# Designs tried in a protein design run: peptides against a protein of PDB entry 4KTY. Part 72

Target 1, 266 residues: chain A of PDB entry 4KTY
Amino acid sequence: YVLNDIGVIFYGEVNDIKTRSWSYGQFEDGILDTCLYVMDRAQMDLSGRGNPIKVSRVGSAMVNAKDDEGVLVGSWDNIYAYGVPPSAWTGSVDILLEYRSSENPVRYGQCWVFAGVFNTFLRCLGIPARIVTNYFSAHDNDANLQMDIFLEEDGNVNSKLTKDSVWNYHCWNEAWMTRPDLPVGFGGWQAVDSTPQENSDGMYRCGPASVQAIKHGHVCFQFDAPFVFAEVNSDLIYITAKKDGTHVVENVDATHIGKLIVTKQI

## One batch from the design tools (peptide; made by RFdiffusion4, then SolubleMPNN)

Design b2_p15_1_s3 (from b2_p15_1, 5 letters changed)
Fold by OpenDDE base, seed 4:
Structure b2_p15_1_s3 (fold): chain B 266 residues (1-266), chain A 15 residues (1-15)
Amino acid sequence: as target 1 above (266 residues)
Amino acid sequence: MQYKLSLQEILDEFK
């Protein structure tokens, strides 16, 4: 998980799974220096740079450009003016070296680009890491652990009543570490996500969240466990918004979100 | 490419 510099990222649709190669290049010239530079830009104390919990959380924040002029600018509008379209990237090296050279955020990325660069960052710093793809990945915007779908009385969707959404797929990372800050048993793989989705205590970052904790429904543990839990296990709640302002739950679908989670084990 | 699913399409599939 640290030595492999080329990987495979799963994407596409649940019924049309696709794979793409990604060159992490953690051993390429200048990449380690760039990762150190990233932590310098984050003003991370030297004392914390040996702590994978702190490093992964800082990396989660810094791989995206939001808040701190981090590495990548996300874009999903299919325009991608003034930069490189996300699909054009084939690895982390060019992105990281451009960031180091220009000292400005690199345009543009989507989830797999963020995950790819973040994977390089983690592996470069000696943290075992892998990319995880979740199909039908929920984006819980209001932190209620459910995916709200509001309906008009005529049965059509009212998209104005919620900011919740579902990605066709979403990629994030899992990093291996001990969690002395959590109860015994919740170390190991930790979900971390550098794709800017939600604000976490003042910054667009996510994790580390214990995968074991999430699997067992423990969303009370730091960091961002509720959000990660919602990504993979949100119930779809169909709510009719009546003209009188009342909301009626019409149906619940507990099977739609997180239909398939794929990661390369070896 | 990554994209947000249409909620209407999700609803239609659910029906």
Scores: peptide ipSAE 0.608, ipTM 0.941, DockQ to the pose 0.902
Fold by OpenDDE base, seed 2:
Structure b2_p15_1_s3 (fold): chain B 266 residues (1-266), chain A 15 residues (1-15)
Amino acid sequence: as target 1 above (266 residues)
Amino acid sequence: MQYKLSLQEILDEFK
């Protein structure tokens, strides 16, 4: 989880799973220096740089460009004229070295690019890390642990009122660490995500969230456990918005989100 | 590429 510098990332559809190779290159010239530079740009104090909890949380924020001029600019609108299309990247090295050289965010990334670069960052700093792919990954934007799908009275989706969404797939990272800030048993793999999705206490970042805690429904444990829980286990709540402004729950679907979660085994 | 699913299509499959 630390020594491997080439990996496989799962993507595509749940019924058509695809894989792509990704070169992490954590041992390549200049990469470790770039990771240290990233922490410098984050103005991270030296005392925290040995704490994987703080490092992974800072990395989650800094691998995306939002808030802090971090590494990667995300784009999902199929307009990449001012940079490199996300699909053109084959590894982390070129991205990180460009960031170090230009001292400006690199364009562009999507989830697997963010996850790839973040994986390099974590491994460079001695944190065991892997990439996880979740198919039918929910994006809960109001932190209520469910996917609210609003319907018109005719039964069709009201896109104006519906703010939550679902990715065909989403990639994030799991980092291995102890969690002395949590009860015994909730160390180990921690979900961390550098793809800018939601604001977490003032910054676009996510995690570390205890995988064990999430599996057992302990969403009260820091950090961002409710969001990660919703990504993999939220129910679809179909709500009819009446003309009089009232909301009526029509149906609940507990089978759609998180249909498959995949990670490469050693 | 990563993309947001059509919620209408999800709904239609659920019906």
Scores: peptide ipSAE 0.620, ipTM 0.947, DockQ to the pose 0.929
Fold by OpenDDE base, seed 5:
Structure b2_p15_1_s3 (fold): chain B 266 residues (1-266), chain A 15 residues (1-15)
Amino acid sequence: as target 1 above (266 residues)
Amino acid sequence: MQYKLSLQEILDEFK
């Protein structure tokens, strides 16, 4: 369906948008075999391998190393001495082939690396896929659809209480599929994310979440719609945590999260 | 590179 094996990934800042080339290499020797190997490592039943819903969900789990010794180890601490810096990767092929050869997680990735490898995985298995970049991408870690920023009484951020965070940008994938498990109209593009951010029913995975459902605020639809919704549409809630333990909402900013969402047209 | 934004800076901009 999507035959392009070289793509462009958007990154950087809203006021300084950058692009990087990424070689997906879904047709390169050994890549399909590696994708099948990934599903084998996940112990995925053969009956489920023809279901893009199950495949994309398993892929979102297995492209990251957490829980299941999947493909990529994420690192955001600027210490990459025990592997390859995320910025050094130029495509999915070397990563996937290294994983297949070593049978150990590959170091290191950040969101665009995860998205790149995941895109290859999806396309190899016949699932149309693209990468999406969201600037000012929220990370809601308590599933309340808000970015809770706790403040000290002096007005400064309370870093201990504030668990939610915002990425300068975040990349994830959209996969095209029907959703017979959802009401009519919520098929099409589905958000899936292999970057390990939150635990979803026992493991670090995300999606598929109906893009149409998210656009219309239907966060009750599986899978992980609340999290994806929050990434692009969370309000910043500034909360003063008083010494007596009470919380007071001081301000709400509904304009900060998800300022720009970019994807290459397919 | 991907990084977490400073919430303090975001707050300061909001003020």
Scores: peptide ipSAE 0.622, ipTM 0.946, DockQ to the pose 0.923
Fold by OpenDDE base, seed 3:
Structure b2_p15_1_s3 (fold): chain B 266 residues (1-266), chain A 15 residues (1-15)
Amino acid sequence: as target 1 above (266 residues)
Amino acid sequence: MQYKLSLQEILDEFK
């Protein structure tokens, strides 16, 4: 999980799973230096740079450009007028070297680009890491562990009131580490995500969240376990917003989110 | 490409 410099990222649809090659290039010239530069830009204390918990959390913040002029600018508008389309990238090296050279965020990325660059960052720093893909990945924006879909009285979706959303697929990373800050049994794979989705205590970052904790419904542990849990297991709650201002739960779908989660074994 | 699903389509499939 550290030595491989070329990988495969899963994407597409549940019924049409696709793969794309990604060159991590963690051993190429200038890449380790760039990873150190990223931590310098984050003003990370030297004492914390040997702690995979702190490093992965900082990385999740710095791989995206939000808040801190980090590595990548996300874009999902299908225009990409002032940079490189996300689909044009084939690996992490060009992105990281451009960031180091220009000292400005690189445009543009989507989830697999963020995950690819983040994977390079983690592996460069000796943290075992892999990319995971979740199909029908929920984006809970109010931290209530559910997807709130508001309906008009006619039964159609009220797009103005509905703030939560669902990705066709979403990629993030899992990093292997001990979690002495958590109870025994919650070490191992930790979910971390650099795609800017939600603010976590002041910055767009996510994790590390214990995969074991999430699998067993323990969302009370740091960091961002409720958000990651919602991505893979949130119920769809259909709520009718009545004209009188009242809300009525019409239906609950507990089977739609997180239909498939895939990762490369090696 | 990554994109947000149509919630209306999801609802229609659920019905």
Scores: peptide ipSAE 0.599, ipTM 0.941, DockQ to the pose 0.931

Design b2_p15_1_s4 (from b2_p15_1, 7 letters changed)
Fold by OpenDDE base, seed 3:
Structure b2_p15_1_s4 (fold): chain B 266 residues (1-266), chain A 15 residues (1-15)
Amino acid sequence: as target 1 above (266 residues)
Amino acid sequence: DQYKLSLQEILKKHK
């Protein structure tokens, strides 16, 4: 999980799973230096740089450009006028070296680009890491662990009231580490995500969240376990917004989100 | 590309 410098990332649809090659290049010239530079830009204390919990959390913040002029600018508008389209990237090296050279965020990325660069960052720093893909990945924006779909009285979706959303697929990372800050049994794989989705205590970052904790419904543990849980296990809640201002739950679908989670076996 | 699903389409399939 540390030595491989080329990987495969899963994407597409549940019924049409696709793979793309990604060059991590964690051993190429200038890449480790760039990872150290990233931590410098984050103003990370030297004492924390040996702690995979702190490093992975900082990495999740710094691989995206939000808040801190981190590595990548996300774009999902299919225009990409002032940079490189996300699909044009084939690996992490060019992105990281451009960031180091220009000292400005690189445009543009989507989830697999963020995950690819983040994977390089983690592996460069000796943290075992892999990329996971979740199909029908929920984006819960109000931390209530459910996907709220508001409906008009005619049964159509009320797009103004509906703030939560669902990705066709979403990629993030799992990093292997002990979690002495958590109860016994919640070490091992930790979910971390650098794609800017939600603000976590002041910055767009996510994790590390214990995969074991999430699998067993323990969302009370740091960091961002409720958000990650919601990505893979949110119920779809169909709510009719009545003209009188009342809300009525019409239906609940507990089977739609997180239909498949895939990672390359190494 | 990664994209947000149409909730209206999801609703149709749910019904």
Scores: peptide ipSAE 0.597, ipTM 0.920, DockQ to the pose 0.926
Fold by OpenDDE base, seed 2:
Structure b2_p15_1_s4 (fold): chain B 266 residues (1-266), chain A 15 residues (1-15)
Amino acid sequence: as target 1 above (266 residues)
Amino acid sequence: DQYKLSLQEILKKHK
C-alpha cells in the first residue's frame, strides 16, 4: 500500500466495469519535494505533519484547487480547452511536477485523477493508501443522509427542487491510520476524498472518516462520516411536491446507491 | 468519464 508505484483504478458502469492503469510515482525525482511543497502551501505547521489524521485532511483539501490554490482543477462539462483532458493523464508525476513548477493549479481532473494524485501524496508521506471505486455513488448536498428526488405531480423529476445527484461511479481514497480521537476499534482504513464535492467546515475536503464506523452506522464520528455514509448507503426518497407547497413521500428505494464498491487487493 | 446520472432515467427504472 506504500511501496507500489503503479496501480489499477476501476471505473465505468456497474454492468461494464473498466480498469485503467495509473502510475503513482511516489519515488520519482521531485515528487516527495512536491508533496512537502503542498503542505507548505497549506501553511501546515510542522507539528501536524507527522499526524496522519491532519495530513490526510489537509491533503484532501489541497489536492483540489478550491479555496487554497491547490493542485487540481476539476471539470465535468467536457470543456478542456485551457488544459489537459482528465482522461489524458496516466499518472500523478506530471501533474505534481507541473504544480511545483508553475505554482498554479493544474487543469483538469475528475475523480480518478484526484484519487490518483491523492494516493501519491499519501504514500509519499508514509501513509498506506488505496483507491476505492463506488458505483452509483450518491452526492448528498444537504447532509440529511438521503437522496431526495423531488417529483412534479405528473411524476416527472423536478430538477429545480432536486439538488442531490448520483455519479455513475466515484473514486476516493482509503488511508490506514490509528484514530486515537475515536473510540477503540475505529482505526484502520479511513475514507478521504480530494474531489471537490461538499464544503466541510469551510473548505472543500472530506475525511478522514472511519470505514468501520460507517459500516456500523456511526455517522457521528469525525470527519464527514455522514457524507461518506450517504455516498454508499443513502436511500432514494421520491417526494412529490404538491402545488400547495406540501411534500409527500411516494416511495423509498434502499437498493440503488452503492451497488458495488471495489478496490485493488495486494 | 465520470458523469451525473439522469434522475429521470433512474426514476423510469424504479417504476
Scores: peptide ipSAE 0.598, ipTM 0.920, DockQ to the pose 0.927
Fold by OpenDDE base, seed 4:
Structure b2_p15_1_s4 (fold): chain B 266 residues (1-266), chain A 15 residues (1-15)
Amino acid sequence: as target 1 above (266 residues)
Amino acid sequence: DQYKLSLQEILKKHK
């Protein structure tokens, strides 16, 4: 069990893997206080603050600003007006301290920023955590465990028929905990994601989802296992939308999503 | 930066 306050986050493309340093700063002044403040803002009962399942799920919700005025506002439009561009951040400390000081969401983050801040949050609260990068990471928008690609009869993509998408890469976190709420064997690393992607039972949050369960195709277990499964293992389904309204599956690619998953334990 | 891949580009790569 090692708590490093500096880490490396993988990003870029599968054929052009890049790394960036990230300062978690979980031991810096004011950071633990800020993490407690985050849980206060979430109105989390004191009785639940000792439960890593509840804490990680709350953290997943609160590290993003959606729903609850949480820590970070996401932006992917390359404008980043009225804030700091995601690439300018080098660690969690400035973000968390700004949040604590302003009591308003901090602008802006993308996946690695969310993951970095979330990693600090988890580690600060005594939950072992690491960042995971998934290249060709699917965003299943309709919870069908597949990445739908609709084609016109001419073979061009019809982007209007689905909201499914694929990130060049996506970062989330894995948190170590027991899962007494799950069958034996599904404790250990749990996928949690604070990047706002999909609504989970009323909030933009994700996890904890048992990594072992997902690896073995068990998507029926709480929380959000289907979504996480789809991120790493969804099939690309090429569907031709015919003029008569019928859909024909033209091809299935089971190898494209989740080309590479990288994580460091230390 | 993180970005969503063009589905059209994905399609081209698979042809």
Scores: peptide ipSAE 0.582, ipTM 0.913, DockQ to the pose 0.911
Fold by OpenDDE base, seed 5:
Structure b2_p15_1_s4 (fold): chain B 266 residues (1-266), chain A 15 residues (1-15)
Amino acid sequence: as target 1 above (266 residues)
Amino acid sequence: DQYKLSLQEILKKHK
């Protein structure tokens, strides 16, 4: 049994799929110690550190800086003057070691950086993990499993009312574990995401969500299954917001979100 | 880089 410390992450567009190498470096000096430090910063009890469910959920929270001064600060505004541009990173090691040394969040990351660092974290702690890329990835802000696009009466998008959004692509992780907290059959790959997107019961974290459950439409199972489901399977709902305050569904597109989901075989 | 798609552009393609 050998865990690869170098991987490939898919990104770009559906019609222009790109790959980048990423060095996970889970066996490099100081990395395991840093992962333990991350759990210490999270004030995670020792009793929970052997539970991949708890570990992956804590990891999803701590790899991002929100709420808890975790590892990475996200930035999507194309202004990276106060740190390292997300595209400049080539692996997890420098990020994690900088975090351990400075004890401050590292700038900056986007989804693949978060996923890369999170992958290292999971693998360091003995949890099999891989990165998944979803093209046309929905961001459902109100947990209704829909991508709601509000339109003005003139047909233009109402940006004020439209809170949901779509990423050109999004990367997250899948971690392999049993789920004794779920019915039989919903163990195996679990979706976990450290990119700060939505608040989950008090902090920016996501998962573990059973991939099998999501595939079968079981969004009632913990954790954050509705959000993950929406990322890959939301319908685009075009809603005209009339001046009288009424909403009319104009169109539904069930084919746009989740055009392609790619992951390296493990 | 990762970015949010223009919903207006998506709308145009949908119509």
Scores: peptide ipSAE 0.606, ipTM 0.922, DockQ to the pose 0.917

Design b2_p15_2_s1 (from b2_p15_2, 8 letters changed)
Fold by OpenDDE base, seed 4:
Structure b2_p15_2_s1 (fold): chain B 266 residues (1-266), chain A 15 residues (1-15)
Amino acid sequence: as target 1 above (266 residues)
Amino acid sequence: KIEEIKNSIMRYETV
């Protein structure tokens, strides 16, 4: 998980799973220096740089450009006029070296690009890391652990009442570490995500969230466990918005989100 | 109708 410099990222659809090669390049010249530079840009104190909890959390913030002029600018509008289309990247090296050279955020990334770069960052710093792909990944925008679907009385979707959405797939990272800040048993793999999705205590970052905690429904543990839990296990809640302003739950689907979670074991 | 609703909430990565 640290020594492998080439990986495979799963993507596509649950019924048509695809794989993409990604070069992490954690041993290439300038990459470790760039990772240190990233932590410098984050103004991370030296004492925290040896703590994988702090490092992974800072990394989740800094791999995206939001808030702190971090590494990558995300774009999902299919317009990439001022940079490189996300699909054109084949590895982390060019992105990180460009960031180090330009000292400006690199354009553009989507989830697998963020995950790829973040994986390099973690591995460079000696943190075992892997990429995870979740098919039908929920984006809970209001932190209620639900995927809300609002319907008008005529049955049409009202997209204005929620910003919740479901990604066909989403990639994030798992980092291996002890969690002395959590109860015994919640160390090991921690979900961390650098794709800018939601604000976490003032920054677009996510994790580390204990995979074991999430697996067992313990969403009260830091960091961002509710959000990660929702990504993989939220129910679809069909809500009819009545003309009188009342909301009626019409249906609940507990099977739609998180249909498949895939990660490379080696 | 349900499928239409499900599709309406979907977001897609470029690839």
Scores: peptide ipSAE 0.606, ipTM 0.954, DockQ to the pose 0.786
Fold by OpenDDE base, seed 5:
Structure b2_p15_2_s1 (fold): chain B 266 residues (1-266), chain A 15 residues (1-15)
Amino acid sequence: as target 1 above (266 residues)
Amino acid sequence: KIEEIKNSIMRYETV
């Protein structure tokens, strides 16, 4: 997980799984320097740089440009005139070196680009890491562990009330580390995500969230376990918003989210 | 109708 500098990222649809090669290049010239630079830009104390919990959390914040002029600007509007389209990237090296050279966020990324760059960052710093793809990945905006779909009385979606959404697929990272800050048994793989999705205690970041904790429904454990849990296990809740202001749950679908989670085995 | 609703909340990566 640390030594492999080329990987495969799963993407596409659950019924049409595709693979994309990605060059991590964690050993290429300038990459370690860039990773250190990223931590410098984050104003990370030297004492924390040896702690994979702190490093992965800082990385999840800094690989995206939000809040802190981090590495990558996300764009999903199909307008990429001021940079490189997300699909044009083939690896992390060019992105990281551009960031180091320009000292400005690089345009543009989407989930697999964020995951690719973040994977390089983690591996470069000696943290075992892999990319995970979740098909039908939920985006819970209000941290209630549900995909709330608000309907008008006529059955149409109320777009004003419906904030939650579902990605056809989403990529994030798992990083291997001990979690002395958690009860025994919740070390190992930790979900971390640099794609800017939700604010976590003041910054667009996510994790590390214990995969074991999430698997067993322990969403109370730091960091961002509820959000990651929702990505893979939330129910669709169909709610009719009545004219009188009352809400009625009309239906629940527990099968739509997290249909397949895949990662490359080394 | 439910399929339309499900589709309405979907977001897509470019690739």
Scores: peptide ipSAE 0.634, ipTM 0.960, DockQ to the pose 0.799
Fold by OpenDDE base, seed 1:
Structure b2_p15_2_s1 (fold): chain B 266 residues (1-266), chain A 15 residues (1-15)
Amino acid sequence: as target 1 above (266 residues)
Amino acid sequence: KIEEIKNSIMRYETV
């Protein structure tokens, strides 16, 4: 997981799974220096740079440009006039070297680009890492562990009452580390995500969240376990918003979110 | 239709 410099990223639809090659290039000239530069830009304390918990959390913040002029600017509006379309990238090296040279965020990325660059960052710093793809990945915007769907009394969707949404697919990373800050058994793979989705204690970052904790429904453990849990296991809650302001739960679907989670096997 | 409702909450990556 550290030595491989090329990988495969799963994407597309659950019924039409696709793969794309991605060059991580963690051994290419200038890449390690750029990863160190990223931590310098984050003003990361030197004592924390040997701690994979702190490094992965900082990386999740700094691979996106939000808050801190990090590496990548996300764009989902199909307008890429001021940079490179996300689909044009084939690896992490050009992105990281451009960031180091320009000292400005690189345009543009989407989830697999963020995950690819973040994977390079982790591996470059000696943290075993892999990319995970979740099909029908929920985005819980209000931290209630539900995918809320609001309906008017006439049955039409009210899109103004929630910002919850579902991605056709979403890519994030898993990083291997011990978690001495958690109970025994919750080390190993930790979910970390650099795609800017939600604010986590003051900035757009996510994780590390224990995969074992998530699998066993333990969402009380740092960091961002509720959000990651919701991505893979939230129920669709159909709520009718009455004219009097009351909400009535009409239906619950526990089968829609997280239909398939794919990662490279060992 | 429930399928139409499900589609209304979907977001898509470009690729």
Scores: peptide ipSAE 0.615, ipTM 0.956, DockQ to the pose 0.781
Fold by OpenDDE base, seed 2:
Structure b2_p15_2_s1 (fold): chain B 266 residues (1-266), chain A 15 residues (1-15)
Amino acid sequence: as target 1 above (266 residues)
Amino acid sequence: KIEEIKNSIMRYETV
């Protein structure tokens, strides 16, 4: 998980799973120096740089450009005139070296690009890491652990009230570490995500969230466990907004989210 | 109708 410099990222649709090669290049010239530079830009103290909890959390913030002029600018509008289309990247090296050279965020990334670069960052710093793909990945925007679908009385979607969404697929990372800040048994794989999705205590970052905690429904454990739980296990809640302003739950679907979670196994 | 509703909340990566 640390020494492999070439990987495979799963993407596409749940019924048409595709694989994409990604070169992590954590041993290439200038990459370690760039990872150190990223931590310098984050103004991370030296004492924290040896703590994988702090490093992975800072990395999740700094691999995206939001808040802190981090590595990658995300774009999903299909307009990439001022940079490189996300699909054109084949690995982390060119992105990281461009960031180090220009000292400005690199354009553009989407989830697998963020996950690829973040995987390089983690591995370069000696943290075992892998990429995880979740098909039908929920984006809970209000941290209530459910996908709220608001309907008008005529059955049409109320787009103004419906803020939650579902990605056809989403990639994030799992990093291996001990969690002395959590109860015994919740170390091991931790979900971390550098794709800018939600604000977490002042910055667009996510994790580390204990995979074991999430699997057992312990969403109270830091960091961002409710958000990651919702990505893989939220129910669709169909809510009718009545004319009198009341909301009525019409239906619940517990089968739509997190249909398949895939990672490369060694 | 339910499928239409489900489709309305979907977002897609470029690839």
Scores: peptide ipSAE 0.636, ipTM 0.960, DockQ to the pose 0.807

